# Peptides against a protein of PDB entry 9GMZ, part 20

Target 1, 343 residues: chain A of PDB entry 9GMZ
Amino acid sequence: TGFPLELLTRPATERLAYFENYTVAHPRLKEVYEILMRTIAEPAGASFIFVYGASGVGKTTLRLRVEQKLTELALPKLESDRARVPVVGIEAIAPESRYFNWKEYYTRALITLEEPLIDHKFDYGVRGISRDNFGKINVESKVVAPALRRALENALIHRHPDVFFVDEAQHFGKVASGYKLQDQLDCLKSLANMTGILHCLLGTYELLTFRNLSGQLSRRSVDIHFRRYCADSPEDVQAFKSVLLTFQQHLPLAETPNLVDHWEYFYERTLGCIGTLKDWLKRVLSDALDREATTITLKDLQKRALSVAQCQKMFKEIQEGERQLSETEADVQNLRSALGLGA

## One batch from the design tools (peptide; aimed at target 1 K241)

Design b1_p12_8_s4 (made by RFdiffusion4, then SolubleMPNN; from b1_p12_8, 7 letters changed)
Fold by OpenDDE base, seed 5:
Structure b1_p12_8_s4 (fold): chain B 343 residues (1-343), chain A 12 residues (1-12)
Amino acid sequence: as target 1 above (343 residues)
Amino acid sequence: EQLQLFPSLSEL
C-alpha cells in the first residue's frame, strides 16, 4: 500500500504534511517502541529509562509516537480525572553558555505540563507564577530556579503523568567548570524520587556518561539501546532497503522514485540512521513539490545530502559510542567469568 | 533478496 492517490491533486503543504506525519514501523523502531511501552506500563520500581543511540536514529520520532499512544490510552480515565495529564515531553535545550540552564528547563517543563487546555487549574503557591486570561503560564524573571523546581514537583505530583520525557538529555552533561556531573544526576534523581514520576531520558551516546557515573541509578534504571542499521549485517541491510522501499511508496509524487537502487548512497549519507534518512527525503520532497516535479532524481538527492565531511564526523561519534557499549558488554562477561558464573 | 513493506507505526 502507498500514499492516498487523492494527495496528487492536493496543495504541496498537504502532500508534505502527509510524508512528515508518516512513520515507518521498521524493526529497530518497533522493538524499542514495544520495550519502552512495556517498561512504562510496568516500571518494576525503576525511576529512570535511558534511551540512547546515534543522532538521527529516530529517538524524537519514538518519543512523539509513545506520547500519542499514552494519550490515546488515557482518554477514558481523563474524563473522570480532570487534573491528570497522561504524559509530558520536553526537549532539553542546548545552552547558549557552556552550562545547562535549570531555570529554563523548569520553566519549559511547567509551561508544557500546564497547558491552557487543562480545565483543573492549580495554584503552585509560588509568587511570580501566574496565568494569563488564556490560562497560559507566565513566569516572572525574578522567580529563582529552586522555586521553579518546587512548582514543577507539585505540578508533577498533582498531574501524575505515567512518564516524563526529556529529549536531547545529553545536554544535562554540560556543567560549569568546577561543578560535578554527579550533581546534575543527583538533581534529576531527587526530582524523580520526590514526585514518584518515572523519567525517560532520550539522548546520544553522551548519555552513557550519566549511566556510568551512578551505581545507584543502575539499580533503578532501564537501559534501551536504539541501534542504527549496520552494513556488515545482511539482515540490517535488508531492513534498510525495505525502509527505502516503504518510503518510496509513501512519497506523494506522480511517479514513484526508485530509491532502493541507490541504497548504498543512502547508507553512505545516513550511516543507517532512519531519522536522518526521513529528514533528507522530506527536504528533497519539499524541493520537488516547489518545482511541481513528477518524481525525485539522483541529482535532487545529491543537492540535499549531508557532505562527506559531516558523515565522517557523525560516523566517528557513532563508532565511539558503539565501542563504549561493546567494552561494557565485554566487562560484564569478564566479571561473570571471574565470578565463576560462566559466560 | 526479498524486500518487504513496513506498516505505519500508528497501525500498531
Scores: peptide ipSAE 0.520, ipTM 0.950, DockQ to the pose 0.864
OpenDDE base, seeds 1, 2, 3, 4: peptide ipSAE 0.516, 0.512, 0.515, 0.517; ipTM 0.950, 0.948, 0.950, 0.949

## One batch from the design tools (peptide; aimed at target 1 A25 L29 Q238 T246)

Design b2_p13_1 (made by RFdiffusion4)
Pose (drawn by RFdiffusion4):
Structure b2_p13_1 (pose): chain A 343 residues (1-343), chain P 13 residues (1-13)
Amino acid sequence: as target 1 above (343 residues)
Amino acid sequence: STMPLEVYPPFDP
């Protein structure tokens, strides 16, 4: 397989768009996708899905793909329920203040729930907020956060989304003190429990500070780790080289450059994160198409790679996250012994 | 060392 040969006659813009739209279902992403879809299809009391992963591992692409896939299920279902949004997805806003702005979060979440059939919803539940009949949801600055949240709860329980996505969930950790971390997630827990809607949280390894704050949160959450490819296990190395081969065969050029020979350097500057690899390859391809180059040289790769210091910081954070998320038989035995079960 | 390599499909399940 490979890129369509017709693209050679097309201008560089078509090649670049093709490579941008190209995706690879590498094993780690496939496994994480399957787990996430299975868990969304049947939460069974869980009120959170945590998706931990390093920067550039593909959390956003996973969210977008699962959103598109779930939207497919909604079309047959719509014949039964005319007013139902299948999936709602938003991003957590990094606040300028010391603490996360819950009022702005509620405002943006309610805004994202705009539909053309707004007549079905009628009143949101609290005065002061309504659509301006121009297709935009208007909220009043005098409306307080408890009333806005109540309106959001009513809107969510009416629309009943399958899953609620909060991309970049590490921004929830912006707090004014050292004790507000548990409350920051308890608010979202209460919202999810009352609305009966699973809240899937995606973020980097900084989200691990939101892991096990309380036993209630521990039971109300499901952990999904989007592990990067590690050079320690030969199987992961084989998979990383294989991803490079797929990219080598699928980037549009006159002749396919050799990338497997330089797999060590790619891993050095990407740490196995597939998104970081594709961003680098797309940048190099864009640089090469400017000069109409027939192949990719090592010099081109080196020109637009990542700095050593950046990769050092990436690895430090990744090591800390993998150390925190590691599970061994020793932990299982310790828990067995402490539980008094034995063996 | 040598090992076989595979071509992976698009991520469009």

Design b2_p13_1_s1 (made by RFdiffusion4, then SolubleMPNN; from b2_p13_1, 6 letters changed)
Fold by OpenDDE base, seed 2:
Structure b2_p13_1_s1 (fold): chain B 343 residues (1-343), chain A 13 residues (1-13)
Amino acid sequence: as target 1 above (343 residues)
Amino acid sequence: ETFPLQVFPEFNP
């Protein structure tokens, strides 16, 4: 079934909001969702989950759907335990300076964890952290990063989420010259260990550099590779075409646009990344709705496409990440062979 | 080519 036909009589804002909120299910998203949900339910002593893949592959969509599901599953327990928060999700910000801002990170985590509507308020035991009349957390500028860390540790222990998500986690890798990326990893590891809360870091292939630095984290981490669709795989091409067909049916326009017949052009300008595809279609839909257009044309698509130069840059970054993972798989196979375990 | 619509209810409540 496509979009609700009643949307055609609704304002452009409501039509756009429908498309923004619609999630196309696709094989890679389903696979990583199932693995992630299982790993959160049964972490088996893991302290970290790493979810890595190309920019625009759909990691944020994955996070939001898992957060939603964990919230739904927790509702019966939340009636009895009003202090519990089922899940916490934040986005790491790229530092303006060459240094990651831990103070900002802890502040944002606290604000996200302590939703104003939570009845059971927690005392952080830190001076300069307060709530306003609306229950919103206020952190005074004088509060130092170590105090904010302690407040976050206490809040995470008290609220006991099933997982703490950090999106765009490759930004932890932005360390100034002389500081070891290892020190940042040890800081995150310490936070996970002190709280007993499972951390899930989502990011680009730059997370591989972060993951590989700690041989100790490798023992306490689960890796999830969120792959793009590859044009050299018939199964991946079929899945990508199915995604285009689904988007085609869920664009709230009077005439269904033909996206599937242009699949090669969509692939060329998205590199098989479904998030990039959705963002592109969202821009084109917005333009069409502003013009009160009945459909989307190839010219409308071309106007909002990424440039060839942008795609070439993104493709080089993807190829480097995929290469690093392929080498790791080969190393495992070589190790097994050297141990006398059959290949 | 009939591409099956992959509708997962888990993703669209």
Scores: peptide ipSAE 0.101, ipTM 0.818, DockQ to the pose 0.331
OpenDDE base, seeds 1, 3, 4, 5: peptide ipSAE 0.057, 0.033, 0.091, 0.050; ipTM 0.797, 0.706, 0.815, 0.769

Design b2_p13_1_s2 (made by RFdiffusion4, then SolubleMPNN; from b2_p13_1, 6 letters changed)
Fold by OpenDDE base, seed 5:
Order: C-alpha cells, then structure tokens, then sequence
Structure b2_p13_1_s2 (fold): chain B 343 residues (1-343), chain A 13 residues (1-13)
C-alpha cells in the first residue's frame, strides 16, 4: 500500500513524476466523480453542469480523471467512428484586460478539439484556419471571433464529444458590468444549444454568480458542489488525516515522513483543500530530492507553506461561497414550507 | 472515539 520501492533507485525526475501522477481516492473526490459521471451519462436535457468549490479543492484533478474515463469508455466506438472525440477539456485564461477574450477562447478550443492525431481532416468552412505539416491547427490573426465561433460549432457537431470541459470558468465572470456578464452567459448557452454538446464549467465559488444571473440557465443546469474538508466535522477531520496518511506512504523517500502528527498545521495551511495539500507536498518533495534527503521534516514543510496572509484571503473567499450556498439551502427550505411541502 | 485512520486506494477511474 505504498510507493514502488524500486523508485528509490530511480532519478529524482521519475520519483517526482510518480507522486505528481498519484491521485488519492478521497471521499469528496469519489462522490463528486460519481455525480459528474452520472450527469454526463444522463444529462436529462441539461445543457450545463457547474462544478464549483474552493481554489485548490481538486477540480482540475476531477476533470482529468473524468476525461480519462470518458476516453477509455469511448475507445470501442472510436474504431467505427474515426471523426469522434470523446471529450474535450480546456482551461479558461484570466483576461489581461477587463474583457474576456472570446477569440482566444475559440482558438484554444479549436486547437484542443482538433489535435494533430485525428486522422479525419475537417473543413471548418472558415478562411484563415489551416493545418501545418504536423497537423496542428493554425488560426490567422485576421480571423474574427464570429468566424471562430462558427468553426467551433461545426467542429463540436462533427466531433460530438460527450462533454466539453472548461476549467477555471470563473474567468468568464471577470467583466466590468453585469450586462456584459449576461451577454457572455447567453453566448455560452447559445453555443451549447446550437451544438447539442453538454458543457461542464469548473471553477471557484465565483461561478455562483452565473447561476443567479440566468433563470433560464438554472432550468438547464446541474450544480455540483465540490466541498473541502471541514475541521468542525469529526468525519471530515478523519478523512483529511487519512489523506495525509495515504500521501505519507506514497512519497518516494527512504524514510516515511510523519505527516499525520502535523495534521493541524496541514489543515491551517490548506483549509481542507486536497489539491493545495498535494501541491505543497510536491514542492517539498522536489526540495528533498534535490538535497538527496532521506525524509521530510517540519522545517521542510514550513519552507514551502502558504503564508498566513494567503490562507486568510483564501479562507475569506471560501466562507463567502459557503455562506451563499447555505443561504440558498435555507431559501429552498423556506419555499417548501411556504408551499406546504414538508421540510 | 478516535476512528481509525485508513489508507485510501489510488483513484483509478
């Protein structure tokens, strides 16, 4: 139940890569994975899935594991349908300007959807989109956003993925006015409706603003809350300590470090977010491997910890998101009570 | 009661 001992004789790069690729099947990840996979299989007329949670909770890990599973499940069908892409996933970029760059978004989506290894060449019907000698999509600077949108719509229809993932989707909300945010949501909704492709937006609690702005999106969306582990729950504390125990056994070091005894310090500096924990341990492991250290000490952990100020900022953002969700749950209960539906 | 800690398996989709 630990790392392969042969790694101790391998280069530092291989040892680090092992830990990077290792994913703990912790309860919250498993729960959200099962809900997400079920929703993708049976969307019941939904056009959107919103996966929201704290920064560093593990949303990107969730996405990558779902993409892997959907690809595996599609392999038998891909033999008969060479045009099909089973899943497409992109990360939304934080705009340098106050406005989301749709041209860049469409370009990145097209490049990701039309990977060079796809044998079936598709004509997008747009001048200035070409493939290089390596099959890589090239988009000329003169191609305008509406043309790129049409190209993406055609590509999504032709490739018919089971889901289109957009990670860090809170970046769509970084717009100076509420009207512009609504226009962006309507644009995404139109893309999903015209293509018939289910969209999954993963992001921070800032995605809750999207849920509240469109009463039409609420009817065609499924919400999935990826919760952190909370210190006020004995079960959550046990799960968090069990994650530390698991990582402790999967750090490819000669001497197993004692992470569990420092669980309070790990919780203080991760806020119960397993992605933040893994990234922290990766940095510390890298430093230990560079020094040819036999183990990890508390001093090594302290050197790579997030600052108290960073944790305080992150915690404030989490508390606001969790508060908004709790208020929504209370509003649902109040509505049910007012309708004479038993609570 | 300190519930016993467990080692979680690797997440294999």
Amino acid sequence: as target 1 above (343 residues)
Amino acid sequence: ETFPLQVFPEFKP
Scores: peptide ipSAE 0.522, ipTM 0.902, DockQ to the pose 0.815
OpenDDE base, seeds 1, 2, 3, 4: peptide ipSAE 0.080, 0.521, 0.020, 0.504; ipTM 0.743, 0.903, 0.587, 0.893

Design b2_p13_1_s3 (made by RFdiffusion4, then SolubleMPNN; from b2_p13_1, 6 letters changed)
Fold by OpenDDE base, seed 2:
Structure b2_p13_1_s3 (fold): chain B 343 residues (1-343), chain A 13 residues (1-13)
Amino acid sequence: as target 1 above (343 residues)
Amino acid sequence: SSFPLTVFPEFKP
């Protein structure tokens, strides 16, 4: 089944919005989604979930779909408990300074947790936190980070989300020293422990450094590797080609483009990352709609492709992350062997 | 033997 044919008579904005909102249920996304949903439902004493993978693998798409599902599942309970929020999701911002801005983090978390549409208003007990006439939270510049932390702790306890998502969480790692990184992780761990709220950090392979720095986090964390598709695996190549086949049927154009015949070029310029692929196709679709084109050509694809230099850089970062994971798996096996636990 | 390509369904939560 392709896109709804009625879209061909609709404005370019609606045609683009259809493709933007369309998500392919590809095997890796489905697998990670099922693991993540199960882990959120049954954390088994875990305080953290780490979801790591290449940039553009689809982590943000995963987060948004989980947030949607958790919200849907919570609706019957939200009618009886108007104070509850089912899920909170924020994106970590890269600090302008070499230091992570905790004040900004806590402020953004509070603003996201306390949607204006929530009827049940909570008193934070912190001077300089107010709501406007629309119920939006305002934080005065004089409010210090420790006060914002207490406000967030109280809000998380009161609203009791099933999970707190932090996307682009590798930005916590942009600190000048390993000690400062550990201190930041201890702050996050303390927040999770004080509130009893499960935290899910989504990020690049740089997030693996966080896992390795705190032996205590390792004991209370679940790890989820969101893998790309690999060209050395026939099954992964078939899945990647099947994603291309699915996308070509869901591009709202008068003539279905043949993406599958160009699969090697798509793989070369996406490294098997479906988010990168979708973003590329979205840009190309936008250009085609602006020109009132009937289809997408190879020239249209080439115009919006990542450069070879960008792909080489991204591939080096992926290889380093995949290497670190392989070493960790070998270390586990070596530990088991040393303990006299058979293979 | 190239297994036939499949059209994946839409990801609905």
Scores: peptide ipSAE 0.507, ipTM 0.913, DockQ to the pose 0.803
OpenDDE base, seeds 1, 3, 4, 5: peptide ipSAE 0.027, 0.239, 0.144, 0.475; ipTM 0.585, 0.849, 0.805, 0.902; seed 3 fails the geometry check

Design b2_p13_1_s4 (made by RFdiffusion4, then SolubleMPNN; from b2_p13_1, 7 letters changed)
Fold by OpenDDE base, seed 5:
Structure b2_p13_1_s4 (fold): chain B 343 residues (1-343), chain A 13 residues (1-13)
Amino acid sequence: as target 1 above (343 residues)
Amino acid sequence: SSFPLQIFPEFNP
């Protein structure tokens, strides 16, 4: 099944919005989704979930789909518990300074928890936090980070989400020293422990630095690797080509473009990352719609492709992350063997 | 054997 043919008579904005909202159920997304949903339902004493993978693999798409599902599943319970928020999702901001801005993090988390549509207005007992006439949280500039933390702890306890998502969580690792990184991890751990709320950190392979810093986090964390598709795996190549075939059928153009025949070029410029692929196709679709084009050509693809230099940089970052994981897996096997535990 | 390409469904869990 392809896109609804009626879209061909609709405005370019509606055609683009269809493709933007379309998500392919590719094998790696489905696998990671099932693991993540199971872990949220049965955390087994875990306080953290780490979801790591290449930039553009689809982590944000995963988060948004899980947030939607958790919201849908919570609807029957929200009728009886009007204070409850089923899920909270935020993106960590890249600090302008060498240090993560905790004040901004706490402010954004509070604003997200206190959506205007929540009937139960809670006073967090912090001076300089108010609601406007529209129910939006306003945080005065004078409010300090420790006060915002206490407000967030109270908000998380009161709203009791099933999970707190932090996307782009590698930004917590942007510190000038290992000591400051440990302090940030201890701060996050303390927040999770004090609230009893499961935290899910989604990020790049830079998030692996958090695994190495705390042997205590390893006992209270679940790790989920969101892998890209690899060109050295015939099964992964077949899945990647199948994603191209699926997108080809869901581009709202008069003539179906032949994406599959260009699979090697798509792989070269996406490194097997489906989010990068979707973003590329969205840009090309937008250009095609602006020109009232009937299809997408290789020249149209080339115009919006990432540069070879960008791909080489991204690939080096991926190779470093994949190497660290492979070394860790080998170390676990070696440890098991040395302990006399069967493989 | 080239496994046939598949059209994946929409991801609406």
Scores: peptide ipSAE 0.542, ipTM 0.913, DockQ to the pose 0.820
OpenDDE base, seeds 1, 2, 3, 4: peptide ipSAE 0.522, 0.541, 0.537, 0.040; ipTM 0.909, 0.913, 0.913, 0.679

Design b2_p13_2 (made by RFdiffusion4)
Pose (drawn by RFdiffusion4):
Structure b2_p13_2 (pose): chain A 343 residues (1-343), chain P 13 residues (1-13)
Amino acid sequence: as target 1 above (343 residues)
Amino acid sequence: STDLGDEPVVYEE
């Protein structure tokens, strides 16, 4: 398999768009996708899905793909329920203040729930907020956060989304003190419990500070780790080389450059993160198409790679996250002993 | 192609 040969006659813009739209279902992403879809289809009391992963591992692409896939299920279901959004997805806003702005979060979440059939919803529940009949949801600055949250709860319970996505969930950790971390997530827990809607939180390894704050949160959450490819296990190396080979065969050029020979350098400047690899490859391809190059040279790869210091910071954070998420038989034995079960 | 995209081609060592 490979890129369509017809693209050679087409201008560089078509090649670049093709490579941008190209995706690879590498094993780690496939497994994480399967687990996430299975868990969304049946939460069974869980009110959170944590998706931990390094920067550039593909959390956003996973969110987008699962959103598109779930939207497919909604079309047959729509014949039964006219007013139902299948999936709602938003991003957590990094606040300028010391603490996360819950009023702005509620405002954006309610705005994202705009539908053309707004007549079906009627009143949101609290005065002061309504659509301006121009397709935009208007909220008043005098409307307080408790009333806005109540309106969001009513809107969510009415629409009943399958899953609620909060991309970049590490921004929830912006707090004005050292004790507000548990309350920051308890508010979202209460919202999810009352609305009966699973809140799937995606973020980098900084999200691990939101892992096990309380036993209630521990039970109300499901952990999904989007592990990067590690050079320690030969199978992961094989998979990383294989991803490079797929990219080598699928980037549009006159002749396919050799990328497996330079797999060590790629791993050195990507740490196995597939998104970081594709961003680099796309940048190099764009640089090459400017000069109409027939192949990719190592010099081109080196020109637009990542700095050593950047990769050192990436690895330090990744090591800390993998160390915190590691699970061994020793932990299972310790828990067995402390529980008094034995063996 | 799967829901995610194409699967990797296995490298033959």

Design b2_p13_2_s1 (made by RFdiffusion4, then SolubleMPNN; from b2_p13_2, 6 letters changed)
Fold by OpenDDE base, seed 3:
Structure b2_p13_2_s1 (fold): chain B 343 residues (1-343), chain A 13 residues (1-13)
Amino acid sequence: as target 1 above (343 residues)
Amino acid sequence: MTELGVEPIPYVE
């Protein structure tokens, strides 16, 4: 079990692309995927799903796999309903200014929503939104954010996706005041309510702040914790080693590197985050391919590793998020005990 | 290949 050996005769770009597109269905990814797919199928009146976890845990990979699956499941229906889009996924951008750019957000959402359906004209009901000769949406500078919002609402209603994904959603929280964050959440809530479209926000543990800001969102949200692998769990260590073993077999190199023997070093520099691991290996693979190397060495790994300082920073952010969740779990247990329900 | 990708190879000591 390994990469197709034919890749060794292919260009470096194809070899790299193989590994970039390669996904290990590791236990935590499977668990979160199953929960997310079930929640999308049966939202039970939820308007929001929050998927939170460490940076580099693999949330974008999760999103992409869900988008693929939802698209595949929708294909038979899309043949009859050409207006429908099965799923929409965008990445939230960190605002350069202390203010979230709603105009940009709505524009990007509209572009993403309509890009797969270039052949189908949709009237957005807003002057200054058009399609170019390539079917791409063009938004004139004169179009204001409230008009773009209405256009997006109409587009979401018409296209009726099963879910609207916002990746890197913690960037909403980088606003200089808690009030602005609440206003943003209220805007998102209003968009979900007006369209009837389920929203899934994926991000870091900073998303936990959103739950505390709006008790009303909490009642209409499902929370999904995408956990990292923990070194204090033998099962998690075994899973992490299995992922390393799998990646080493799927690096398109002439000689299979021994990654598993260095599992502690990989853990130290990834904190048990498989996305971080994959991105590290991509960088190292790219360097190896550029040098026409037959294998990857520990020295090659060390050159592209995150610094200890970066890992320490990320670990503090993880510990704070895990602590907040643990406190919440303890509060639930205390509440249950106080209610006489038992722990 | 699963819906999610490839199942990890079990690590055996």
Scores: peptide ipSAE 0.282, ipTM 0.873, DockQ to the pose 0.884
OpenDDE base, seeds 1, 2, 4, 5: peptide ipSAE 0.269, 0.274, 0.264, 0.276; ipTM 0.869, 0.870, 0.866, 0.870

Design b2_p13_2_s2 (made by RFdiffusion4, then SolubleMPNN; from b2_p13_2, 8 letters changed)
Fold by OpenDDE base, seed 4:
Structure b2_p13_2_s2 (fold): chain B 343 residues (1-343), chain A 13 residues (1-13)
Amino acid sequence: as target 1 above (343 residues)
Amino acid sequence: MGPLGVEPIPVVE
């Protein structure tokens, strides 16, 4: 079944919103979702989950779907425990300076954790943190990062989410020296240990450099690799074509475009990343709706495609990340062999 | 709808 045909008579904004909210449960998304949900339910003493993969693979979509499911599963318990938040998710911001802004991070985390719908008022014990008449947290500029950290620790303990999500977590690694990167890791470890809250860091392959600097995290972390679709795998190509077929049926246009016949061009400009594909199709759909077009053409696709230079840069970053993971897998096998454990 | 949305439609070659 395609999109609801009634959308063809609806405003462009409603048609676009339909496609934006539409998610294809593609095989890699389903696999990573099942692993992540299981790990959140049974962390087995883990303090961290690392979800890493290519930019645009769909990590934000994964996070949002997990947040929705954890919220749905918690609803019956939230009626009795009005202080509890089932899940909290933030996006780490790239610092304007060479230093990660912890003050901004803690402020954003506090604001996200304290949604207005929470009836139970919590006193953070920190001067300059207040709630407005709408229940929103206001943090005065005079509040320093160590005080905001304590406020967040207390809030996380009190609200006791099943997981704390940090999207774009590679931004913690954007520090000028390896020593400063270790300090960032120790800060996050301390926050997880002090609160007892499971942290899930989602990011690009740059997150591997962050993970590998901490030999202590390896004992208390679970790794989840969100792989792209690879053109050298017939199964991955078939899955990618299946996603294209599904998207073409869910574009709210009068004439269904044939996206599948152009699968190689879609692969060339997305590198097998479904998030990049969805964002591209969303831009093209928006342009088509603005022109009252009946369908999408190859020219419409070309107009909103990533440049070859952008794709080449992204592909180099992916290849380096995939190489580092392959080396790590080989090192595990070599270690097992050296220990006399059969491979 | 499943928690992840809609399952992909298989391409029949």
Scores: peptide ipSAE 0.232, ipTM 0.874, DockQ to the pose 0.890
OpenDDE base, seeds 1, 2, 3, 5: peptide ipSAE 0.108, 0.202, 0.084, 0.169; ipTM 0.818, 0.857, 0.810, 0.845

Design b2_p13_2_s3 (made by RFdiffusion4, then SolubleMPNN; from b2_p13_2, 6 letters changed)
Fold by OpenDDE base, seed 3:
Structure b2_p13_2_s3 (fold): chain B 343 residues (1-343), chain A 13 residues (1-13)
Amino acid sequence: as target 1 above (343 residues)
Amino acid sequence: MTELGIEPIPYVE
């Protein structure tokens, strides 16, 4: 149970790529995956799914696995319906300015929708949208955001994805005013309503602010909390140690490092976030491969660890998010008790 | 290999 030993004779790039592509199906990832897949299959009139959790908990990994699965499930239908795209996923970019760049967002969404289907021409009904010689969408500078929105609406209707993913969706919230945030949510709501396409927003606990701003969105949204592993839970500690054990067996090094013995240090510097752990190990592996090292040591780990200051900042953000959720749960229990439904 | 990847190796103390 480990990496293919043949990798030890392969170039450093292939060894690194193996580990980068390696995913541990840890309990929290499985739980959230099952909920998300079920919700996508049966949205029950929901227009939005919010997947929120700590930075580095593994939301992007979740998205990619869902995208892969939805694509695999759609393959038999895609042979008959060449216009269909099973899933679309984009990453929201933090605006350089206090204004979200909708033109860029729509352009990136269009490019992502059409990239898998280069051979199938689609008329967007908008002048200045074309395909280059490589089939990539080119948007002329003269095309304005409202025209790109209409093009995206038409493309989403025509391609009919089961879900539209927006990763790092907390970046919508980084606008200088709550008013602009509401406008952005209303814009997304309008896009979902006009297209009939389910939207899944993945992000940090900052996404909870979106739920509070639009009571109408909350009625048409499903919430999925992607929790970290907690050191105060024996089960979570065991799961975290199991992940470390698995990663140590899948680091393509000549000598298996003992990561599990350092589990407390790994927990201290990842806060129980498996994505953060994986990214840390990738950096350390890259350094080890560059040095042609046979193993990794605690010193190698320490060199690439997040600083205590970074961890303290991240932990404060996590605690605030977890607190907000706990208060919401308590409010629900209080409401149920007040209604005579019992706790 | 599962749909999500590889099942973690159970840690036994």
Scores: peptide ipSAE 0.269, ipTM 0.867, DockQ to the pose 0.873
OpenDDE base, seeds 1, 2, 4, 5: peptide ipSAE 0.044, 0.050, 0.257, 0.042; ipTM 0.793, 0.775, 0.862, 0.772; seed 2 fails the geometry check

